Peptides against a protein of PDB entry 6O8C. Designs and how they scored, part 18

Target 1, 262 residues: chain A of PDB entry 6O8C
Amino acid sequence: VGLRYEKISLPKIHPRYDLDGDASMAKAVTGVVCYACRTASTLLLYQELMRKGVRWLVELVKDDYNETVHKKTEVVITLDFCIRNIEKTVKVYEKLMKVNLEAAELGEISDIHTKLLRLSSSQGTIESSLQDISSRLSPGGLLADTWAHQEGTHPRDRNVEKLQVLLNCITEIYYQFKKDKAERRLAYNEEQIHKFDKQKLYYHATKAMSHFSEECVRKYEAFKDKSEEWMRKMLHLRKQLLSLTNQCFDIEEEVSKYQDYT

## One batch from the design tools (peptide; made by RFdiffusion4, then SolubleMPNN)

Design b1_p9_6_s2 (from b1_p9_6, 3 letters changed)
Fold by OpenDDE base, seed 1:
Structure b1_p9_6_s2 (fold): chain B 262 residues (1-262), chain A 9 residues (1-9)
Amino acid sequence: as target 1 above (262 residues)
Amino acid sequence: PELIEVLDP
């Protein structure tokens, strides 16, 4: 589950001139945009941490892959050795049969040989599966982490800084509105300035919330969705590697049963 | 969004 945040909206801005109301409104707007700034920062941090986690997981899975390949290689060597030994034994028994020795033992050894060859054929399937996994993990593969660098928000976007600038403008107007409220009545010129500042406040607030929604939240959600999908695929791949490892162990165990005949 | 009153020039 990704980072949870509350959906927030700007308060209604009444067009009517009211020093008390305007100060209260400005305070509320400041609070909302402040929340947006903090949330944007947190969302960015989360994504950066997730990117680090993605890189870490990729390396972990690569290690798992290498271990599986190593185990497969060991089993192949052991199996091939066993097959060669059984083949030698078969040849010896075939020669002995020419001298009237019992055929029963030859039949058993031949059956073992056939079983070992079947096991050897299964190694080809394991190899193919490992190659598929390798291709998926390779650059440009289906499990490439390029999306982590593309999706979401990045420090270079300067979203937090942009929001902070707007917040500063809004905060300045808010403080002026507090002063205006304290005056209880403004002269005509100051009243006109107050009205203009109210329009500026609205403009900055709208711009901030639009930027927050479109450039921070939306992109974060896209990143989150992509990360979840990718993570599921990676976990599945790890399970596949484990399965292949287990298959190697199973083959090794079966081969060990026939080593007494070699 | 509510329109803010335009200042009379």
Scores: peptide ipSAE 0.017, ipTM 0.600, DockQ to the pose 0.326
Fold by OpenDDE base, seed 4:
Structure b1_p9_6_s2 (fold): chain B 262 residues (1-262), chain A 9 residues (1-9)
Amino acid sequence: as target 1 above (262 residues)
Amino acid sequence: PELIEVLDP
């Protein structure tokens, strides 16, 4: 998962004064920095959408957790009720045995009681697992989404706007170089201005590309990596919740087999 | 032109 973008680099800037070459170079630089601006905007948008998705997934998993807790509670109540009823039945049969009545049924009921108590003990493991999941989802937990607000690029960083300012400066120089090319030859003063503008273009372009690489691309890649890691953990947690739910259903099904004795 | 060459890494 992630946006595909092309690695871009500035064209070589030749030091030689050449009106045709300088115009062509300036055009290429303008194109590269323009692409950087658009790419930065797209990368920002992607991250903002992913942050929304992260928040959505957190809420979804919290809902799944609550459903699992409710199911667990239901099973605990049912199991405890069944255990109490079996215990009453055992006591009745024990009293009947004192008057030499049927012992065979008491053995079976006692075995069921033992089995139910074992199932009840397994609920402790489910409870511990749910508590672990709750702690992981809590603020400051291992699956907290605080990273989504820290990693990557944000609108407040104004990266696109900063790049756009540099692009505007570069574009202005490019248009001037087109005019200079059309003149075929410049007077001395205009030639000096052209040379200075070429240097300015170089500085603006270098600044833009550095900003793009360091503040946009690098941070985006860090965000992407963090999001993928977090997503894998969240999906695993969701599978754990499903497993716990299934365990509750399994216990409920097993308890239902013994309800005829209650 | 020479300055650009010097500054270009």
Scores: peptide ipSAE 0.017, ipTM 0.583, DockQ to the pose 0.136
Fold by OpenDDE base, seed 5:
Structure b1_p9_6_s2 (fold): chain B 262 residues (1-262), chain A 9 residues (1-9)
Amino acid sequence: as target 1 above (262 residues)
Amino acid sequence: PELIEVLDP
């Protein structure tokens, strides 16, 4: 998962004064830096979309959590009610045994009571698991999405704009070199200006490529790696929530079997 | 349930 981009490098810049060669070189440099600008923009867009996706997924998982908590609460209420009813039944049968009623019925009810208490103990484990999940999703938790706001490139960094400024400078020199090429030969002063502009072009190009590599590509890769790791953890968490929900349903089903005795 | 209510009001 992630955007594929081609590795780009600046063409070799020859120190020799050559109007044809310099125009060709400037054209190639312009193309490379233009590609860098477009790529930087695409990488930024991808990250912004991913940030939206991250926020969406957080809300989705929070909803799943709330549903699980709701189901757990429902089951706890039902289970507690069933336990109380069985306890009352046990007391009634204990009183009746004093009047020569069958001991076998009391044994069965007591067994049911024991089973219900075991189910109640399982609820404690579910509660602990839910608390752990809540802690992980909380602000500052292990699955917090704060990294999405810190990692990668952001519109506020103005990386695309900075690259565009450099591209504009390079493009201006390229157009001048096209004109110089058309002249076939320059006067001494114009030749000196051409040489100076060639140095400027090199400077701007190097600055652009350095900025692209260090501030755009590197940060994007870091964001991508972090996002993939975080996504795997979130998906795992969602599976855990589903498991807890299923456990609640299993308990509810088991309790339903004993409601006929209340 | 009904029996319990009768015996343990």
Scores: peptide ipSAE 0.000, ipTM 0.365, DockQ to the pose 0.003
Fold by OpenDDE base, seed 3:
Structure b1_p9_6_s2 (fold): chain B 262 residues (1-262), chain A 9 residues (1-9)
Amino acid sequence: as target 1 above (262 residues)
Amino acid sequence: PELIEVLDP
């Protein structure tokens, strides 16, 4: 998972003065730094999209949580009502047994009461699970999304713009080296300028690639790893919520079987 | 010589 990109490196730069070789080298350097600029832009876009996705997923899971809590509350109300009615029925039958009524009906109602009490006890487990989920989703919880704002690269870092400035400088030197190549031979002063420009090219290229590696790629990889870990945990949490919802439905279905006795 | 110093540490 994540954006795939090619590992890039600068070509070997030879100190020897060679107009043809220097033009070819400058072209290659321009290509590499251009790729770095494009890649940095793509990596930034990916991270911004992921941040939006993270925020969206947090809201989705919060909605799922609220829905589960609502369902649980409904089931608790229904179950409590059913238990109270069964308890009243048990009391009535106990009084009637004193007047020679069938013991079989009391046994059945008593068994239902026992089953309902077991269902009621399971609600405590569901509540505890929901509280755990709530704590994990809360600000400062284990599943907080603060990492999405801290990790990786951001538009405010201006990394793409910084790389673009360096690329512009490199490109300018490349075009000059193309002209120098076309001249085939340079006067002494122009040759010295060419040598200085070659040094500047190296400086700008090295700075660009260092910036790309340290401030773009490294931070992106950290963001990617963190996002993958967080995403796995969030998906697992959603599965837990679904399981809790299903448990609520199962309890509701079981209670509905006994409503005729209330 | 200056270029060599930069490229040949």
Scores: peptide ipSAE 0.017, ipTM 0.604, DockQ to the pose 0.129

Design b1_p9_6_s3 (from b1_p9_6, 5 letters changed)
Fold by OpenDDE base, seed 5:
Parts: C-alpha cells; structure tokens; sequence
Structure b1_p9_6_s3 (fold): chain B 262 residues (1-262), chain A 9 residues (1-9)
C-alpha cells in the first residue's frame, strides 16, 4: 500500500568552468527538481485522499457500532421480558403445586429460568465489550483519527509551492546556461557571472532536494506507516463488532426457544 | 395463548 516513487539524486557537479558541461548539468538538475515537485504533489494528493478515506471509515465503523448497540438493546428487552414472564409463571406454579401439579413441572420451568439468567449474565460481557469499543472510538481514544491531521504533509505546508519557487530559480539559470553555451566563449565579466550563477544553482538545488527529502518524503512515509497500522486496527474492530452482533443473534435464538412458556 | 395467561386464571 502506498505510492511508489523513484529515488532521485542530484547529478555529479564538476567545479570546472565548462559551458557545455554546465548547460548539461543544469538541465539534469532541472529535471531532478522538476521530478521532486511532481512527486511532492502526488504524495500530498495521496495523503489528502487517505484522510478522506480515514474519515469515511470512521463513520462506517460508528454505524456498525450503532447497529450492534441497537441489536443488543433489542435482545436485552426480549430477554428481560422472558425472564419476567418465567418468574411469574414460577410463582403461579408454586401456588398450584399444592393442588394439582407435579414437582417435575416446576423443575422444568425453574431450569428455564436459570438458563435465561445465564444468558442475561453473558449479555453483560457484550455490554462491556461495546463500552470498550466506544471508548476506543472516542475523540481521545486509541483509534481516534487525530493522527491523520497531524502526520504527513498538508496543503497548508506549501511544500509544492516552495519547491516550485526553487525550480523556477534553477530553470532560469539553466536557460541562461543554454545561451552561454551558444556563445561558445564568454567575456571575462560574463564568465564571472556564469560562475556565480553556477554556485546559486547548486545552492537552490541542494535546498530543494533537502526540502523534498525531509519535509515531503519523510513525513509521507511516517503518515503511510501510521495509516497502515490504524487501518489494521480499525478492520479488526469491525470484526469484533460483527462477532458481538452474532452473539446477540445467538442469544435471541436461544431465548426464542423458551417463548412458548411465556 | 401465553401460558402465563392461562395460569393467572
């Protein structure tokens, strides 16, 4: 998962004054920094899309949670109703036992009551699990998406724009070096200007590549790693919710077996 | 008819 990009490096720079060599070098530098700009833009776009995806997934999981809570509530109501009815039945049987009923009949009803109480106890575990999940999804919880807003690169960082400014400076020097090359030989003053511009080009190029590596690539990789980890945890949580839902269905099915006694 | 209703009578 994640965008693949090629590692880029600045070309070898020769200190020797050479109009042909300097023009070629400047062209290569321009190409590298141009690639960095495009890559930075792509990495930014990817992160923005991922942030949208993260928000979407959070909402999806919240919906799953709410559905599970709803199902749990339904089962609790049904179970409580059955328990109350069985308790009333037990009381009636206790009264009738003095007159017409065998002890075996009361025993059967009491056994059902015991089973229902066990189911009620198991529901407590489901409730605890749901509370845990809720806490994890809370704004301060372990699965909060705050990292998505903090990690990585953002449009407000203006990294692409900063790189573009440097690229513009480099490109300007490159075009000048093309002109210089066409002259074949420069006068002393123009030669000195060329040498100074070469130094400026190196400065801008180095600055661009450092910025790209430190502010774009490194932060992107950190964002990517965190996103992958968070995503795995969220998917696991969804599986937990599904499991809890299934447990609710199991309880409901079991309770339905005893509804004939109510 | 629920068993409980029969028994309450």
Amino acid sequence: as target 1 above (262 residues)
Amino acid sequence: VPLIEVLDN
Scores: peptide ipSAE 0.000, ipTM 0.364, DockQ to the pose 0.003
Fold by OpenDDE base, seed 4:
Structure b1_p9_6_s3 (fold): chain B 262 residues (1-262), chain A 9 residues (1-9)
Amino acid sequence: as target 1 above (262 residues)
Amino acid sequence: VPLIEVLDN
């Protein structure tokens, strides 16, 4: 998952005064910076959407966790009840054995008791796993979503707006260069202004591209990498929760087999 | 040429 964008670069700027060439160059520069603006906007939007997705996924996984905890609790109660009942039954049968009654049944009940105790021990493992998951999901945990707020670009950075300002400046120069081209020949003063504007255009363009690369693209890539890593971990966690839930169901099913002895 | 392509994992 991610956005692929074209690598953009500024056209070569010829130092020679050429009205036709300068107009063409200015047009190309305008196009490149315009692309940068649009791309920056899209990258920002993507990140904002991803942040929403991250928050959503966190809540979803928390819900899954709560459901698993609930199921685990239910199973523990049932299991404990069953164990207590079996223990009572064992005591009764042990008394009956003194009269040489129900020896086979006592063996069976004893085996059931042993099995239930094993199941009870497994609950400890499930509990520890749930605690681990909880710790990972907790604020400051390994799966905390704080990175989503720290990494990447944000609307408050106003990167798109900054680029747009530069684009506006460049566009103004481009339009002037179109006019200059139409004049075919400029007076000395106008020629000097044209040359200065060409320098300004280069300055604005370079600033725009630098800003785009350093403040938009680079940060986006970092965000993307973090998001992918985090997403994989979260999905894995969700699978773990599902596994734990299934283990609870398995225990419940096994316990249900012994309810007739209680 | 599309400016940006969304890639799915």
Scores: peptide ipSAE 0.008, ipTM 0.527, DockQ to the pose 0.016
Fold by OpenDDE base, seed 2:
Structure b1_p9_6_s3 (fold): chain B 262 residues (1-262), chain A 9 residues (1-9)
Amino acid sequence: as target 1 above (262 residues)
Amino acid sequence: VPLIEVLDN
């Protein structure tokens, strides 16, 4: 999961004055920093898309939670209704027992009543599980998405723009070095300018690559790691919700077997 | 060593 990018390093910059070598070096540096700029942009885009995905998933899971709660409530109402009806039936049969009637039927109904009460008791466990899930999804909970806004790189950081500025400076020097190469030999003053520009090139390139590594790549990797962990936990939570929903359906099905007695 | 000194040598 995540974007794959190549770890590129700056070429070795030789201190020796060489018009051909310097032009070639400058070309290579331009390429590397250009790649860094494009990569930074792509990494930023990925993170922004992931943030949207995270928000979407949170809403989806909240909907799943609400549906589960609704189903649980429905089952509780049905179960309680069934229990009340069975209790009425038990009372009727108990009265009949006083005249030695329907003894076998009373036993059966009493057993059903006991089973229904057990099912009712299981609702407490489902409720506690739902509460736990709710707490995890709540603001400040273990599955809160606040990390998505904190981690990684953001458009407001202007990392791509900063890199682009440096790239522009580097590119300008590269084009000058191409011209210098075409001259084959420079006058003393022009040679000195070339040497100074080479130093500037190195400075800009180093700054660009440091910024790329420290402010773009490192933060992206941290974001990626957190996103993967969070996603795994969210998927697990969805499975838990599904399990709880299924438990509710199972209880409802079991209760339906006894509705004929009510 | 500052890069400036290295390039002048």
Scores: peptide ipSAE 0.015, ipTM 0.574, DockQ to the pose 0.386
Fold by OpenDDE base, seed 3:
Structure b1_p9_6_s3 (fold): chain B 262 residues (1-262), chain A 9 residues (1-9)
Amino acid sequence: as target 1 above (262 residues)
Amino acid sequence: VPLIEVLDN
């Protein structure tokens, strides 16, 4: 998962004065820095979309949690009601056994009571699991989304704009080098300007590529790694919630079998 | 030192 981009490097810049070679080199540099600008923009967009996705997923999982808690509460109420009714029935039968009623019915009711108590004990485990999940989702928990705001690049960093300024400077020099090439030969003063512009081109290009690598790519990779780790944990948590929900349904179904005795 | 000389070394 993540955007694939090509590793780009600046072409070799020859120190020799060559109008044809310098124009070709400037074209290549312009292309590389242009690619860096576009890539930086794409990487930024991806991260912004991922941040929205993270927020959305957090809300979704919170909703799943609340639904599971609600279902658990319903099951607990039903189970407690059944246990109370069975206990009343057991007391009635114990009184009736003193009057020669069949011991077989008391045995069956006692077995049901034992089963219900076992189901009730399992609710404590479900509650503990839900509390653990709640703790993980809480602010400052292991699944907090604070990393999404801290890691990576943001629009406020203005990385794309900074790269675009450098690209504009590089492009201007490239167009001048195209004109210089068309002249075939330059006067001494124009030749000196060309040489200075070549140095400026290198400076801007190096600055652009360093900025791209250090402030865009590296931070993006860190964001990507964090997002993948966080996403795996969130998906696992959702599976846990589903499992807990299913356990609640299983308990509810089991309790429903004994409601006719209550 | 001109930046160009640093690239050749």
Scores: peptide ipSAE 0.015, ipTM 0.555, DockQ to the pose 0.162

Design b1_p9_6_s4 (from b1_p9_6, 5 letters changed)
Fold by OpenDDE base, seed 3:
Structure b1_p9_6_s4 (fold): chain B 262 residues (1-262), chain A 9 residues (1-9)
Amino acid sequence: as target 1 above (262 residues)
Amino acid sequence: PPLIEVLDN
């Protein structure tokens, strides 16, 4: 998962004055920095989309949690009602046994009561699991999404704009080098300007690539790693919620078998 | 060495 991009490096810049070579080099540098600008923009877009996805997933999981809690509450109410009814029935049969009624029915009801109490004990485990999940989803919990706002690059950083400014400077020099190449030979003053521009080109290119590597790529990779880890944990949590929901349904189904005795 | 020094040689 993540955007694949090619590792780019600046071409070798030869110190020798060569109008053809300098134009070709400038073209290559322009291409590399242009790629960096586009890549930085794509990486930024990806991160912004992921941040939206993270917020969406948090809300989805919160909804799943609330639904599970609601289902658990319904099951607890039903189970408690059944237990109370069975306990009343047991008391009635205990009174009737004093009058020679069949002991077999009391045994069956007592077994049902024992089963219901076991089901009731399992609800405590479900509640504990839900509380753990709630704690993890709470602000400051292990699954908090604060990292999504802290890690990576943001539009406010203006990385793409900064790179674009450098690209514009580089492109201007490239076009001048194309003109210089077309002249075949430069006067002494123009040759000196060309040499100075070559130094400026190198400066801008190096600055652009350093900025791209340190402020765009590195931060993106950190964001990607955090997002993958967080996503795995969130998906696992959703599976846990589903398991708890299924346990509630299983308990509800088991209780329904005994409702005819209540 | 800085590129400036390399180009001046």
Scores: peptide ipSAE 0.014, ipTM 0.556, DockQ to the pose 0.350
Fold by OpenDDE base, seed 4:
Structure b1_p9_6_s4 (fold): chain B 262 residues (1-262), chain A 9 residues (1-9)
Amino acid sequence: as target 1 above (262 residues)
Amino acid sequence: PPLIEVLDN
């Protein structure tokens, strides 16, 4: 998952004064910076959407967790009840054994009791697993979503707006260069202005591309990498929860087999 | 205009 974008670079700027060449160069620069603006906007949007997705997934997994905990609790209650009843039955049969009655049945009940105790011990493992999951999902845990708020670019950074300002400056120069080109020849003063504008254009363009690369692309890539890692872990966690739920159902099913002895 | 491709994982 991620966005693929074209690697962009500024065109070569020839130092020579050339009205035709400068107009063409300015057009190309405008195009590149325009692309940077659009790309930055898209990258930002992607990250914002991902943040929403992250929050959504966290809530989903928390719901799954709560359901698992609920099921586990239900099973524990049922299991404990069954164990108590079997223990009572064992005591009764032990008394009957003194009269040489129900020896085979006592053996069976004793075996059931042993099995139930094993099931009870497994509940401890499930509980520990749930606690681990809870700790991982908790604030400050290994699967905390704080990274989503820290990594990447944010609307408050106003990167797109900053780039747009630079683009506007560049575009103005481009339009002037188009006019200059149409004049075919400039007076000395106008020529000097043109040369200065060319320098300004280069300055703005370089600033834009630097900002784009360092503040937009780099941070986006970091966000992307972090999001992918986190997402994999969360999905794995969700599978673990499902496994625990299934274990609870399995225990419940097994306990139900012994209810006739209760 | 250059296209941005969204890649699925």
Scores: peptide ipSAE 0.024, ipTM 0.554, DockQ to the pose 0.017
Fold by OpenDDE base, seed 2:
Structure b1_p9_6_s4 (fold): chain B 262 residues (1-262), chain A 9 residues (1-9)
Amino acid sequence: as target 1 above (262 residues)
Amino acid sequence: PPLIEVLDN
């Protein structure tokens, strides 16, 4: 899960003045920083898309939760209705027992009543589980998505733009070094300028790569790790909701078996 | 040493 990128480092910059070597070095540096800029952009895009996905998933799970709660409520109503009807039937048969009638039937109905009461008791467990899930999804809960807004890189950080500025400076020097190379030999003053530009190139390049590593890559990796963990937990929660829903269906099915007695 | 000094040598 996540974007794969190559860990690229700056080429070694030799201190020796060499027009051919310096042009080649500058080209390589330009390439590396260009890659960093593109990669930073891609990493940012990925994170933004993931944030959208996270929000979508949260809403989906909330909908699942609400459906489960609805189903649970439906089952409770049905079960309670069935219990009340069975209780009425029990009372009728108890009266008949006073005249020695329907003794066997009374036993059967009483057993059904007992079973229904047990099913009713299980609803408490389902309710507690739903409450737990609700608490986890609530703001400040263990599955809150606040991390998605905090972790990683954001467009407002302007990391890509900052890198692009540095890349532009580097590229300008590279083109000058290409021209210098074509001259084969520089006058003293031009040579000194070339040396200064080489220092500037190094400065910009190191700044770019440091920024890329510390502000883009590191933060991205942290975001990725948190997203993976969160996603796993959310998927598990969805499974829990499904399990609870199935339990409700099972209870409903069991109750339906006794509806003929009511 | 600062890069400036290294490049001048």
Scores: peptide ipSAE 0.014, ipTM 0.559, DockQ to the pose 0.382
Fold by OpenDDE base, seed 5:
Structure b1_p9_6_s4 (fold): chain B 262 residues (1-262), chain A 9 residues (1-9)
Amino acid sequence: as target 1 above (262 residues)
Amino acid sequence: PPLIEVLDN
């Protein structure tokens, strides 16, 4: 998972004044920094898309949660209704026992009542689990998506723009070095300017690569790692919700067996 | 009819 990019490095820089060599070096530097700009842009885009995906997944899981809560509520209502009816039946049987019914009949109804109460108790566990999930999904919870807004690179950081400015400076020097190369030999003053520009080129290139590595790549990797971890946790949570839903269905099915007594 | 209704009569 994540974007693959090639590790880039600046070419070897020779301190010697050489019009042909300097032009070639400048071309290579321009290429490297250009690649950095494009890569930074791609990494930013990926992160923005991932942030959208994170938000989408949060909403999806919230929907799953709400559905589970709804199902749980339905089952609780049904179960409570069944319990109340059985309790009434038990009372009637107790009253009639003196006249028409055997103790065994009351025993059967009482057993059903006991089973229903046991099922009702299990609902408490489901409720606790749902509350836990709700707390985890809350704004301050363990599965909050606040990290997605904090980690990584953002458009507001203007990293691509900053790199582009440096690239422009480097490109300008490169074009000058192409001209210098075409002259074959420079006068003393022009030679000095060339040497100064070479130093500037190195400065800009180093700054660009440092910025790329520290502000773009490093932060991207951190974002990627956090996103993967968070995603795994969210998927696990969805499985938990599904499990809880299934438990509700199981309880509902069990209750349906006793509805004939109501 | 539900058992409870029969028993309530």
Scores: peptide ipSAE 0.000, ipTM 0.354, DockQ to the pose 0.003

